# Peptides against a protein of PDB entry 3B8E: the designs that were tried, part 31

Target 1, 230 residues: chain A of PDB entry 3B8E
Amino acid sequence: PFLIFIIANIPLPLGTVTILCIDLGTDMVPAISLAYEQAESDIMKRQPRNPKTDKLVNEQLISMAYGQIGMIQALGGFFTYFVILAENGFLPIHLLGLRVNWDDRWINDVEDSYGQQWTYEQRKIVEFTCHTPFFVTIVVVQWADLVICKTRRNSVFQQGMKNKILIFGLFEETALAAFLSYCPGMGVALRMYPLKPTWWFCAFPYSLLIFVYDEVRKLIIRRRPGGWVE

## One batch from the design tools (peptide; made by RFdiffusion4, then SolubleMPNN)

Design b1_p10_8_s4 (from b1_p10_8, 7 letters changed)
Fold by OpenDDE base, seed 4:
Parts: sequence; C-alpha cells; structure tokens
Structure b1_p10_8_s4 (fold): chain B 230 residues (1-230), chain A 10 residues (1-10)
Amino acid sequence: as target 1 above (230 residues)
Amino acid sequence: ELLELALEAI
C-alpha cells in the first residue's frame, strides 16, 4: 500500500493506524495460532531440515509470501480502495499524481473525475472512508492466508480445521475488525470511519483466489515432488 | 488523534 502511495502519488490507501491495527491487532493471534497447528501427516517421512544449509526463510518462501500471496492481498485492498474512490467520483486514472493536491489543506477545489470540487475536509473524509474497507479487505484475505499457512504440502481438506486456537484467532481478528470498524468514536480516535456491510464482500473473490491458488500449488507439489513450485 | 499526532511528530 505505502509503496504505491509513494510511486503513483495517490491518496493514502491505508493509514498508519490501520497498518498498526493489522500488524499488532488482527495478525498477532492468528500468527501465534500456527504454532499449535498439528503436524502434517507426512512430517515423519520428511528428512529433517539441515540447519547449516536450509534457511528457515528462503527465497521460495519470500517469493510465495511477498511475491504471490502478498501481491494478491495488495490487489484485493487496492481493488476495494479504487471502487470506493470511484463511487465517490474519483476514477483510478484521476488518482495518479493527485496526492500533492489531495493532501494540501489550502486547496479546497480539487476536482473529481466529473468536475465536482472537493474541499480538504471532504477529501479527508473520503480518504478515511477508504481506510476501514481496505483494512477489512486485508482481514478477509488474511483468513485465506492463515488457512493456507496451516500446511506446507497437505491440502487444508486433508489437514482439517482441528486447531481450535486458529479458529479462535479467525474469530478474534474478525471481531476486532468489526469493533474497529463500527465502534462509535473510531472515526475520531483511529480515523476509521464506519463501512457499509457490503464492503466486507469486496475481498471475498481475492480470499477465494488465494485459497484456490495455494490449494492448486499444494496439489502440484503433491503430484510432482521436487518441482520448482516446492 | 493523539496517536496520529504522535506518529506525525515522529
């Protein structure tokens, strides 16, 4: 999010506070829950990792986490962001380079794609209106991310949803996301304005895509051990 | 607001 904000000079898609709510709020319990995941059924058939040669974080993991899943997550967030801004009169093309004027408090006549002028206050309301749905979008795609992280090789359908702490984590992050989105005063305290319940569904295609993508990946790994996908 | 102000002051 922040990289695109800088490179494309678009209005801030996700606020610092919302990022902190993700990193410290919604992601912590789910991440910890993975420590309680049951071993994969084939774990004893695998050779132990060589601590000297096998990195815990390797290029394949970075490629998967940041290059693949993280990009799909980012696309989901940005999709939600662009839809909200488009519904408020700002088409995606018009957002390019708009940041400078958008963030200027003295410019009260920023035009949208339809020639409507927006005051600084109105623009900030729209910006903060984007932050909450972007945040919720991240939470929804993180459901899929957490579920796919249960296993390296086995399908989630093979592993099952037996980790009660992980299930708790999914409910906790969702409840926290709902609390942060709808609790009175969050607009003032966290710049998280309430979102229409329909915005929760904007991320579902991306969450499904993450899930399907990883299941297909795991299927390929199971069918072709030692492939480049592993 | 205080947290944002604190983060903006960083």
Scores: peptide ipSAE 0.018, ipTM 0.535, DockQ to the pose 0.030
Fold by OpenDDE base, seed 5:
Structure b1_p10_8_s4 (fold): chain B 230 residues (1-230), chain A 10 residues (1-10)
Amino acid sequence: as target 1 above (230 residues)
Amino acid sequence: ELLELALEAI
């Protein structure tokens, strides 16, 4: 979010507080739950890692986490952001370079794509209205991310959903996201304004895409062991 | 109040 905010000079897509709520709130229990996942059925057929040559964090893991899955997650969040702003009169092309005037409290006549003028207060309400749906979008795509992390090679359908701690984590992160989004006073305390329930569904195609992408990747690995996809 | 002030400074 911040990189695009700086490079494109767009209104802030996701606030610092909402990022902290992801990193310290919604991601913590799900991440811990992976420690309780059952070993894959074929793990004993794989050669052990060479501790001298094979890094725990390698280029492949970075590519998967940041270059593939992380990019799909970011696209989901930005899609939600651009849709909300477009519904409020700000088309994506009009947002480019708008940050300077958007964040200026003394400019009360910022025009949208249709020539409507927006006060500083009105603009900040719209900005904070984007933060909560962006946050919720990240939580929804994290469901898929967590599920795909259960296995390296086997399908999730082969592994199953037997990890009760992971299932608990999925419910916990969702309940926390709902609490932060809808609890009275969150608009004041965290600048997280309530979202329409329909915004939860905006991320579903991206969550499904992550899941399908990883299952296809794993299928390719199983059919062509030792390929560049592994 | 400190959170509000921090949020106003952002």
Scores: peptide ipSAE 0.013, ipTM 0.488, DockQ to the pose 0.033
Fold by OpenDDE base, seed 3:
Structure b1_p10_8_s4 (fold): chain B 230 residues (1-230), chain A 10 residues (1-10)
Amino acid sequence: as target 1 above (230 residues)
Amino acid sequence: ELLELALEAI
């Protein structure tokens, strides 16, 4: 979010405090839950890692986490952001370079894509209105991300959902996201304004896409061991 | 107000 904010000079998609709520709030229990996942059925068929040559974080993991899944997650968040701004009169093309005028408190006549003028206060309300749905979008796509992280090779349907701590993590992160989104005072404390319940569904296509993408990837790995997809 | 200032400083 912040990189695109700087590069494209768009209004801030996600606040720093909201990012901290993701990293320290919603993601901690889910991440810990993966340590309790049952070993894959083929684990004894794999050679042990050589601690001298094999990195824990390899290029494949970086490519998967940041280059593939992370990009789909970012696209989901930005899709939600652009939809909200478009519903408020700011089409995506109009947002490019708008940050300078958007963040200037002395400019009270910033025009939207339809020629409506927006005061600084009105613009900040819309900006902070984007933060909560973007955050919730990340949580929703993280459901899929957490589920796909259960295994390297086996389908989730082969592995099953037996990890009770992971199921608890999914519930906890969702409950925390709802709390942060709807608790009175969160607009002041976290710049997270309440979102319409419909915004929770905005990320579902991306969450499904992540899940399907990884299941297809795992299917390819199972059919062609040692391929470039592994 | 202090919280708002702290949040703006972040």
Scores: peptide ipSAE 0.015, ipTM 0.517, DockQ to the pose 0.033
Fold by OpenDDE base, seed 2:
Order: structure tokens, then C-alpha cells, then sequence
Structure b1_p10_8_s4 (fold): chain B 230 residues (1-230), chain A 10 residues (1-10)
């Protein structure tokens, strides 16, 4: 999000406060829950990692986490962001380079894609209106991420949903996201304005895509051990 | 105000 904000000079898609709510709020319990996951059924059939040659964090893991899954998450968030701004008169192409004028408090006549002028205060309301749906979108795609992280090679259907702490984490992050989105005063305290319930569904295609993508990847690994997909 | 300024400067 922040890199695209700088490179494309678009209005801020996700606020610093909302990022902190993700990193310190919604993601903590789910991440800890993975420590309680049952070992995969074939773990004792695998050779031990060589600590001299095999890195814990390798290029394949970085590619999967940031290059593949993280990109799908970011696309989901940006999709929600662009839809909200388009509904408010700002088409995606018009947002490119708009940041400089958008963030200038002395410019009160920034035009949208339809020639309507927006004051600084009106623009900031729309910007903060994007932050909460972007945050919720990240939570919804993280459901899929957490579930796919249960296993490295086995299908989630083979592993099952036996980790009660992980199930608790999914409910906790969802409840926290709902609390932060709808509790009175969150707009003032956290700049998280309430969202229409329909915005929760905007991320579902991306969450499904993450899940299907990883299950297909794992299926390929199981059928072709030692392939380039590992 | 300082937090807002810091958030605006980021």
C-alpha cells in the first residue's frame, strides 16, 4: 500500500493507524495460533533440515509470502479502495499524481472525474472512508492466509480444522475488525469511519483465489515432489 | 497535534 502511495502519488489508501491495528491487533492471535498446529502426517518421513545449507527463510518462502500471496492481498485492498473512490467521483486514472493537490489544505477546488470541486475537508472524509474498508478487506483475505499456513504440503482438507486456538483467532480477528469498524467514536479516535456491510464481500473473491491457488500449489507438490514449485 | 503532524509528514 505505502509503496504504491509514493510511486503513483495517489491519495493514502491505508492509514498508519489502520496498519497498526492489523499488525498489532488482528494478526497477533492468528499468528500465535500457528504454534499450536498439529504436525503434518508425513513430517517424520522427511529428512531433517541441514542447518548449514537450508535457510529457515529461503527465496521460495519470500516469493510465496510477499511475491504471490502478499500481492493478491494488496490487489484485494486496492480493488476496494478504487471502487470507493470511483463511487465518490474519482476514477482510478484520475487518482494518478493527485496526492500533491489532495493533501494540500490550501487547495479547496480539487476536481473529480466529473468536474465537481472538493474542499480539503471533503477529500479527507473520503480518504478516511477508504481506510476502514481496506482494513476489513485485509482481514477477510487473512482468513485464507491463516488457513493455508496450517500446512506446507498437505491439503487443509487432509489436515482438518482441529486447532481450536486457530479457530478462536479467526473469530477474534473478525470480532475486532467489526468492533473497530462500527463502535461509536472510532471515526474520531482512530479515523476509522463505519462501512456498509456490503464492503465485507468485496474481498471474498480474493480470499477464495488465495485458498484455491495454495491448494493447487500443494497438490502439484504432492504429485511432483522435488519440482520447481517447492 | 504532533502526532497529526507526524502522520502528515509520513
Amino acid sequence: as target 1 above (230 residues)
Amino acid sequence: ELLELALEAI
Scores: peptide ipSAE 0.015, ipTM 0.468, DockQ to the pose 0.027

## One batch from the design tools (peptide; made by RFdiffusion4, then SolubleMPNN)

Design b1_p11_1_s1 (from b1_p11_1, 10 letters changed)
Fold by OpenDDE base, seed 3:
Structure b1_p11_1_s1 (fold): chain B 230 residues (1-230), chain A 11 residues (1-11)
Amino acid sequence: as target 1 above (230 residues)
Amino acid sequence: EEEERARRLLE
């Protein structure tokens, strides 16, 4: 989000404090829960990792995490961001390069895509209005991300949802997201204004996409062992 | 008040 903010010079899609809430709040318990996942049925058929040659974090893992899944997550967040701004009169094309004028406190006549003028205060309200839905979008796509991380090769349907700590993690991150989104004072403290409950569903297509994508990937791996997809 | 305004903008 911050890279796109800089490169495209768009209004800030997600606040720094909100990012910290993701990294330290919603992601920790789910990540820890994966340590308690049951071994895959074929794990004992695999040779142990060679600690001298095999990296814990390999290029394939980086490609999957950042290059594929991370991109889908980012797209989900930005989709929500662009929808909110479009509903407030700022079409995506109009946002490109707008940051300089958007963040200038002395410019009180920034025009939207329809010629309406926006004061600095009004612009900041709509900017901060985007932060919470973007955050919630990330949490929703993280549900799918966590579930797909349960296994490397087996389908989630084969592995099942027996990890109680993982289930707890899903509830915890969701409860925390709801708390941060709706607790009084969060707008002042975190610049997270409350969102309409319907915005929680905005990310569902992307969450589903992540899940389907990974299940298809795993299916390909099972059918074609040693392929480039593994 | 700003939170309420923001909420209304999302509705």
Scores: peptide ipSAE 0.023, ipTM 0.657, DockQ to the pose 0.029
Fold by OpenDDE base, seed 5:
Structure b1_p11_1_s1 (fold): chain B 230 residues (1-230), chain A 11 residues (1-11)
Amino acid sequence: as target 1 above (230 residues)
Amino acid sequence: EEEERARRLLE
């Protein structure tokens, strides 16, 4: 999100505070829950890692984490961001290069795509209104991320949802996201303004996409061991 | 007041 903010000079899609809420708030318990996951049924049929030649962080892991899943997450967040701004009169093409005037407190006549003028205060309200739905979108996508991380090769349907700590983690991160989004004073304290409940559903297609993508990947690995997808 | 304004913009 921050890279696109700089390169495209668009209004800030996700605030620093919201990023901290993800990294320190919603992701902590889910990440810990993976330590309690049961071993895959085929683990004893796999060759052990060679500690001298096999890197812990390899090109495949980087490609999966940043190049594939991370990109789908970013697309989900930006989709929500662009929809909200479009509903408020700012079409995506109009946002390109707008940041300089958007962030200038002395400019009170920034025009939207329909010729309506926006004061600095109005612009900041709509910007911070985008931060919370972007955050919630990431949380909803993280549901799929957590579930796909349960296994490396087996389907989630083969592994099952027996890890009670993981289920608790999903509930905890969702409850925390709701608290941060709707608790009075969060707009002042965290610049997280409340969102309509309908915005929670905006991320569901991307969450489903991640899940389907990973299940297809794992299916290919099971059918063709040693392929480029492994 | 800002939260109330934000809510109205989302409606």
Scores: peptide ipSAE 0.021, ipTM 0.664, DockQ to the pose 0.028
Fold by OpenDDE base, seed 2:
Structure b1_p11_1_s1 (fold): chain B 230 residues (1-230), chain A 11 residues (1-11)
Amino acid sequence: as target 1 above (230 residues)
Amino acid sequence: EEEERARRLLE
């Protein structure tokens, strides 16, 4: 999100504080919960990793984390961002290069896609209105991400949801996200304005997409062991 | 009121 903010010069889609809330708040317990996941049923049939040749983090893992899943997560967040801005008169094409004028407090006549002029204060309200839904979108997508991370090869349906700590993590991150989104004073403290409950559902297609994508990937791995997908 | 809230957030 921040890279696109710089490269495309768009209004800030996700605040630094919200990013910290994801990294340190909502993701911490879920990430730790993966350490308690049950081993895959076929793990003992695999040869041990050679620590000299087999990297713990390989190119395939980086591709999965950043090149695939991370891109889908970002797409979900940006979709929500663009929808909110479009509903407020700023179409995606109009946002390109707008950041400089958007962030200038002395420019009070920034035009939207329909010729409406926006004051600095009005623009910042709209910007901060995007932060919470973007954040919530990431959390909802992370539900699927966490679940798919349970296994490398086995389907989630084969593995099951037996990890109680992971289940707790899902509830915890959701509760924390709700707290950060709706607790009085969070708008002032974190620049996170309350969102309509309907915005929680905006991310569901992307969560489903991640889940389906990973299950298909795992299915391919099971059918063709030793392939480039593993 | 929204502008005033925005001002407070920007200060």
Scores: peptide ipSAE 0.013, ipTM 0.553, DockQ to the pose 0.021
Fold by OpenDDE base, seed 4:
Structure b1_p11_1_s1 (fold): chain B 230 residues (1-230), chain A 11 residues (1-11)
Amino acid sequence: as target 1 above (230 residues)
Amino acid sequence: EEEERARRLLE
């Protein structure tokens, strides 16, 4: 999100505070819960990792984490961001290069895509209104991300949802996201304005996409062991 | 007031 903010010079899609809330709040308990996941049914049939040749973090893991899943997460967040701004009169094309004028407190006549002028205060309200739905979108997509991380090879349907700590983590991150989004004073404290409950559903297609993508990937791995997808 | 304005912008 921050890279696109810089490269495209768009209004800030996700604030630093919201990023911290993700990294330190909503993502910690779920990540820890993975340590308590049951071993895959075939784990004992696999050869142990060679500590001399096999890295814990390899190019394949980086490709999956950043190149595939991370990109889908970013797309989900940006989709929500663009929808909100479009509903407020700012079409995606109009946002390109707008950052400089958007962030200038002395410019109170920034025009939207329809010629409506926006004061600095109005623009910042809209910007901070985007931060919360973007954050919530990431949380909703993280549900799928967490679930797919349960296994390397087996389907989630084969593994099941037996990890109670993971289930607790899903509820905890959701409750925390709701708290941060709707608790009075969060707009002032965290610059996270409340959102309509309908915005929670905006991320669902992307969450489903992540889930389906990973299940298909795992299916391919199971059918063609030793392939480039593994 | 800002939160209420934000809510109205989302409606």
Scores: peptide ipSAE 0.021, ipTM 0.653, DockQ to the pose 0.028

Design b1_p11_1_s2 (from b1_p11_1, 9 letters changed)
Fold by OpenDDE base, seed 1:
Structure b1_p11_1_s2 (fold): chain B 230 residues (1-230), chain A 11 residues (1-11)
Amino acid sequence: as target 1 above (230 residues)
Amino acid sequence: EYEERAKKLLL
């Protein structure tokens, strides 16, 4: 999000406080819950990792986490961001380079794509209105990310959802996201303005895409062990 | 006031 904000000079899609709420709030309990996941049924048939040659974090894992899943997550967030701004009169092409004028408190006549003038206050309300749906989009996509992280090779359908701590983590992150989105005063305290409940569904296609993508990946690994996908 | 304005923009 922040890199595209700088490169494209668009209005800030996700605030720093909101990022901290993701990193320290919604991600912590889910991440800890993975430590309590049951071992895969075939784990004893796998050779132990060689700590001298096999890195815990290899290029394949980085490619999967940041290059594939992370990019789908970012696309989901930006999709939500662009839809909200478009519904408020700012088409994606009009946002390019707009940041300088958008963030200038002395410019109160910034035009949208339809020639409507926006005051600094109105622009900041729209910006902060984008932060919460972007955040919620990340949380909804993280549901899929957490579920796919349960196993490396086995399907989630083979592993099942027996980890009660992981299930609790999914509820906790969702409840926290709802609290941060709808609790009175969060707009003032965290610049997280409330969103329509319909915006929660905006992320579902991306969450499903991540889930299907990983299940297909795991299926390929099971059918063709030692392939480029492993 | 900001929350009310935000709700209006979402609508």
Scores: peptide ipSAE 0.015, ipTM 0.540, DockQ to the pose 0.028
Fold by OpenDDE base, seed 3:
Order: C-alpha cells, then sequence, then structure tokens
Structure b1_p11_1_s2 (fold): chain B 230 residues (1-230), chain A 11 residues (1-11)
C-alpha cells in the first residue's frame, strides 16, 4: 500500500497501526497454524530437499507469494479504498497527485470530484474511514491465502480442513478484526473508525478469486508435472 | 506522526 501511496500520491489507504495489527495480530496465529498441517499424500514420493542447492525460499515461492497472491490482495484492499473514497466524492482519477494538498493542514478548500470543498479535518475523517475497511479487506483475503497455503500440489478438497489449529486461526483473526473494528475507543486509539457490516463483503470476490486461482494452478501442476507453473 | 509514517511504510 505504501508504494502506491508514494507513486500515485494518493491519500494514505491504510494506517500504520492497522498494518501492525495485521502483521502482529491477525497473521501470526494463522501462520503458526501451518506448521501443524498434515503432509500432502504425495510427500513421500518426493525426494528430500538438498539443503546445499535447494533454497527454502525459491523464486517460485516469491513469485507466488508476492507476485501473484500479494498483488490480488493489494488489488482487493485498493478496490475497497477507492469505493469508499468514491462514495465520499473522490473518484479514483481525482486521487492521483492529491496527497500533497490532502495532507496540508493549511488547505481547507480541497475540492472533490463534484466541486465540494473539504476541510483538513473532514479529509482526515474520510482517510481514517478507509483504514478499517482496508484492514478488514486484508483479513478477508487472508482467509483464502491461509487455506491455499495448506498444500503445494493437492487441492484443498483433497487435503481437507482437518487442521484444528488452522481453523482456530481463522476464527481468531476474524474475531480480532471484529474487535479492532467495533470496540469502543479504537477510533481514538488506532484511528480505526467503526465499519459498516456491508464492507466485510467487499473483499469476498477477491478472496474467492485467490482461492479459484490457486485451485486452478494446483490443477495445472497435477495434470502437467514439471511445467512452468510449478 | 510516527504512526502515520509506519502506516505509510506498510501500505
Amino acid sequence: as target 1 above (230 residues)
Amino acid sequence: EYEERAKKLLL
């Protein structure tokens, strides 16, 4: 998100505190839960990794995590961000380059896409209104990310959802996201304003897209072993 | 300001 914030000079899409809540709160238990996942049915058909030649983090893993899934997650977050700002009068095209004037406390007449003037305080309220939905969007797409990370080659339908710690992680991250979004005082403490329940659904298409994308990828790997998709 | 900077880094 920060890269796009700098490159596009848009208003800040996600809070620092909200990011810390993702990295330290919502993602930690789910990540640990993957250590308790059952081995894939074909694991014993694979040769052991050579620790001298084979990296734990290879280019394929980086490409999958950052280049593919991470991009879909970012798109989901930014989609939610742009929808909220558009509902408040700021169309996506109008946000380009707006950051400089948006963050200036002395400019109290920043115009939206409809010619309405916004004070600094009003702009900051709208900015902080975006933080919670962006955060929740990331949590919702992380559901799919966690589920797809259960296996490298087998479908989730073949592997099943037997990992109780992973299931607990999904509930924990969701409960934490709800707590941070709706607990009184979070608006002051974390600049996370309360979220309309409808905003939880904005990420669902992207979560589904991640899931479908990975299942298709895994299907291709199973049908064409040794392909470029592996 | 620190929160805003950290936020900007993580987005």
Scores: peptide ipSAE 0.000, ipTM 0.351, DockQ to the pose 0.027; fails the geometry check
Fold by OpenDDE base, seed 2:
Parts: C-alpha cells; structure tokens; sequence
Structure b1_p11_1_s2 (fold): chain B 230 residues (1-230), chain A 11 residues (1-11)
C-alpha cells in the first residue's frame, strides 16, 4: 500500500496506525497459533531438511508469501479503496498524481472526477473513511491466509480445523477488528472511522480466491511431488 | 463535526 502511495502519488490508502494495528494487533495471536498446528499426515515420510543446504526461508516461500498471497491481499485492499473513492466521486484514473494537491491544506478546490470541489477537511474525511475498510479487508483476507498456512502439502479438508488456538485466533482478530472499527473515539484516536457492515463482504471474493488458489497449488504438489511448485 | 460529517459520507 505505501509503495503504491509513493509511486502513483495517490491519497493514502492505509494509515501507518492501521498498519501497526495489523502487524501488532490482529496478526500476532493467529501467527502464534500456527506453532500449535498438528503435523501433516505425511511429515514422517519426508526426508529431514538438510540445515547446510536447505534454507528455512527459501525462494519458494518468499514467492508464496510476498509474490502471490501478499499481492492478492493488497489487491483486495486496493479494490475496497478504489470503490470507496469512486462512490465519493474520485475515479481511479483521477487519483493518479492527486496526492500533492490532496494533502495541501491550503487548496480547498480540488475537483473530483465530476467537477465537484472538495475542501481539505472533506478530502481528509474521505481518506480516513478508506482506512478502516482497507484494514477490515486485510483482516478478512487474513482468515484465508491463516487457514492455508496450516499445511504445506495436505488440503485443509485433510488436515481439518482441530487447532483450537487457531480458531481462537480467528475470533480474536475479528473481535479486535470490530473493536477498532466501531469503538467510540477510534476515529479521533486512530483515524479509523466506523464502517458500514456491508463493507466486510467486499473482501470475501479475495479470501475465497486465496483459499482456492492454495488448495489448487497443494493439489498439484500432491500429484507431482518434487515439482517447482513445492 | 468532523466525525459527524464522516458518518454522513459513510452511511
């Protein structure tokens, strides 16, 4: 999000505070819960990792985490961002290069895609209106991300949802996201304005996409062991 | 006033 903010010079899609709420709030308990996941049924049939040749973090893992899943997560967030701004008169093409004028408090006549003029205060309201839905979108997509991280090779349907700590983590991150979104004073404290409940559903297609993508990947690995997808 | 305007734009 922040890289696109700089490169495209668009209004800030996700605030630094909201990023911290993800990294230090919603993701911690879910991430810790993975340490309690049951071993895959075939783990004892695999050769042990050679600590001299096999890195714990390999290029395939980096590609999966940042190049694939992370990009789908970012796309989900940006989809929500662009929809909100479009509903408020700012089409995606019009946002390119707009940041300089958007962030200037002395410019009170920034035009939207329909020729409506926006004051600095109005623009900042719309900007902060995007932060909470973007945050919630990431949390909803993280449900799928957490579930797919349970296994490397086995389907989630083969592994099951037996990890009670992971289930607790899913509820905790959701409850925390709801708290941060709807608790009185969060708009002032965190610049997170209340979200219409309907916006929670905007992330569901992307969450499903991540889940399906990973299940297909795992299916390929099971059918072709030792392939480039592993 | 800022929060009220934000709520009106979101709702």
Amino acid sequence: as target 1 above (230 residues)
Amino acid sequence: EYEERAKKLLL
Scores: peptide ipSAE 0.008, ipTM 0.522, DockQ to the pose 0.027
Fold by OpenDDE base, seed 5:
Structure b1_p11_1_s2 (fold): chain B 230 residues (1-230), chain A 11 residues (1-11)
Amino acid sequence: as target 1 above (230 residues)
Amino acid sequence: EYEERAKKLLL
């Protein structure tokens, strides 16, 4: 998010406070819950890692985490961001380079894609209105990310949802996201304005995409061990 | 004041 904000000079899609709420709030309990996951049924059939030659963090893990799943998460967030701004008169093409004038408090006549003028205050309300739905979109996509992390090779349908701590983590992160989004005073304290409940559904296609993508990946690995997908 | 205006824009 922040990289695209700098390169494209668009209005800030996700605030620093919202990033901290993800990293320190919603992600901690889910991440800890993975330590309590049951071993996969085929774990004893795999060769042990060589601690001298095999890295814990390899190119394959980086490609999967950042290059594939992380990109789908970012696309989900940006989709929500662009939809909200488009509904408020700012089409995606018009946002390119707009940051300089958008962030200038002395410019009160910034035009949208339809020729409507926006005051600095109105622009900041719309910007902060984007931050909360972007945050919620990340949380909804993280549901799928957490579930796919239960296994390396087996399908989630083979593993099942027996980890009660992981289930608790899913409810905790969702409850925390709802609290941060709707609790009175969060707009002042965290610059997180409330969102319409319909915005929670904007991430569902991307959450489903992550889940389907990983299940297909795991299916290919099971059918062709030692392939480039593993 | 910002919260009230935000509510009006979201409605």
Scores: peptide ipSAE 0.013, ipTM 0.526, DockQ to the pose 0.027

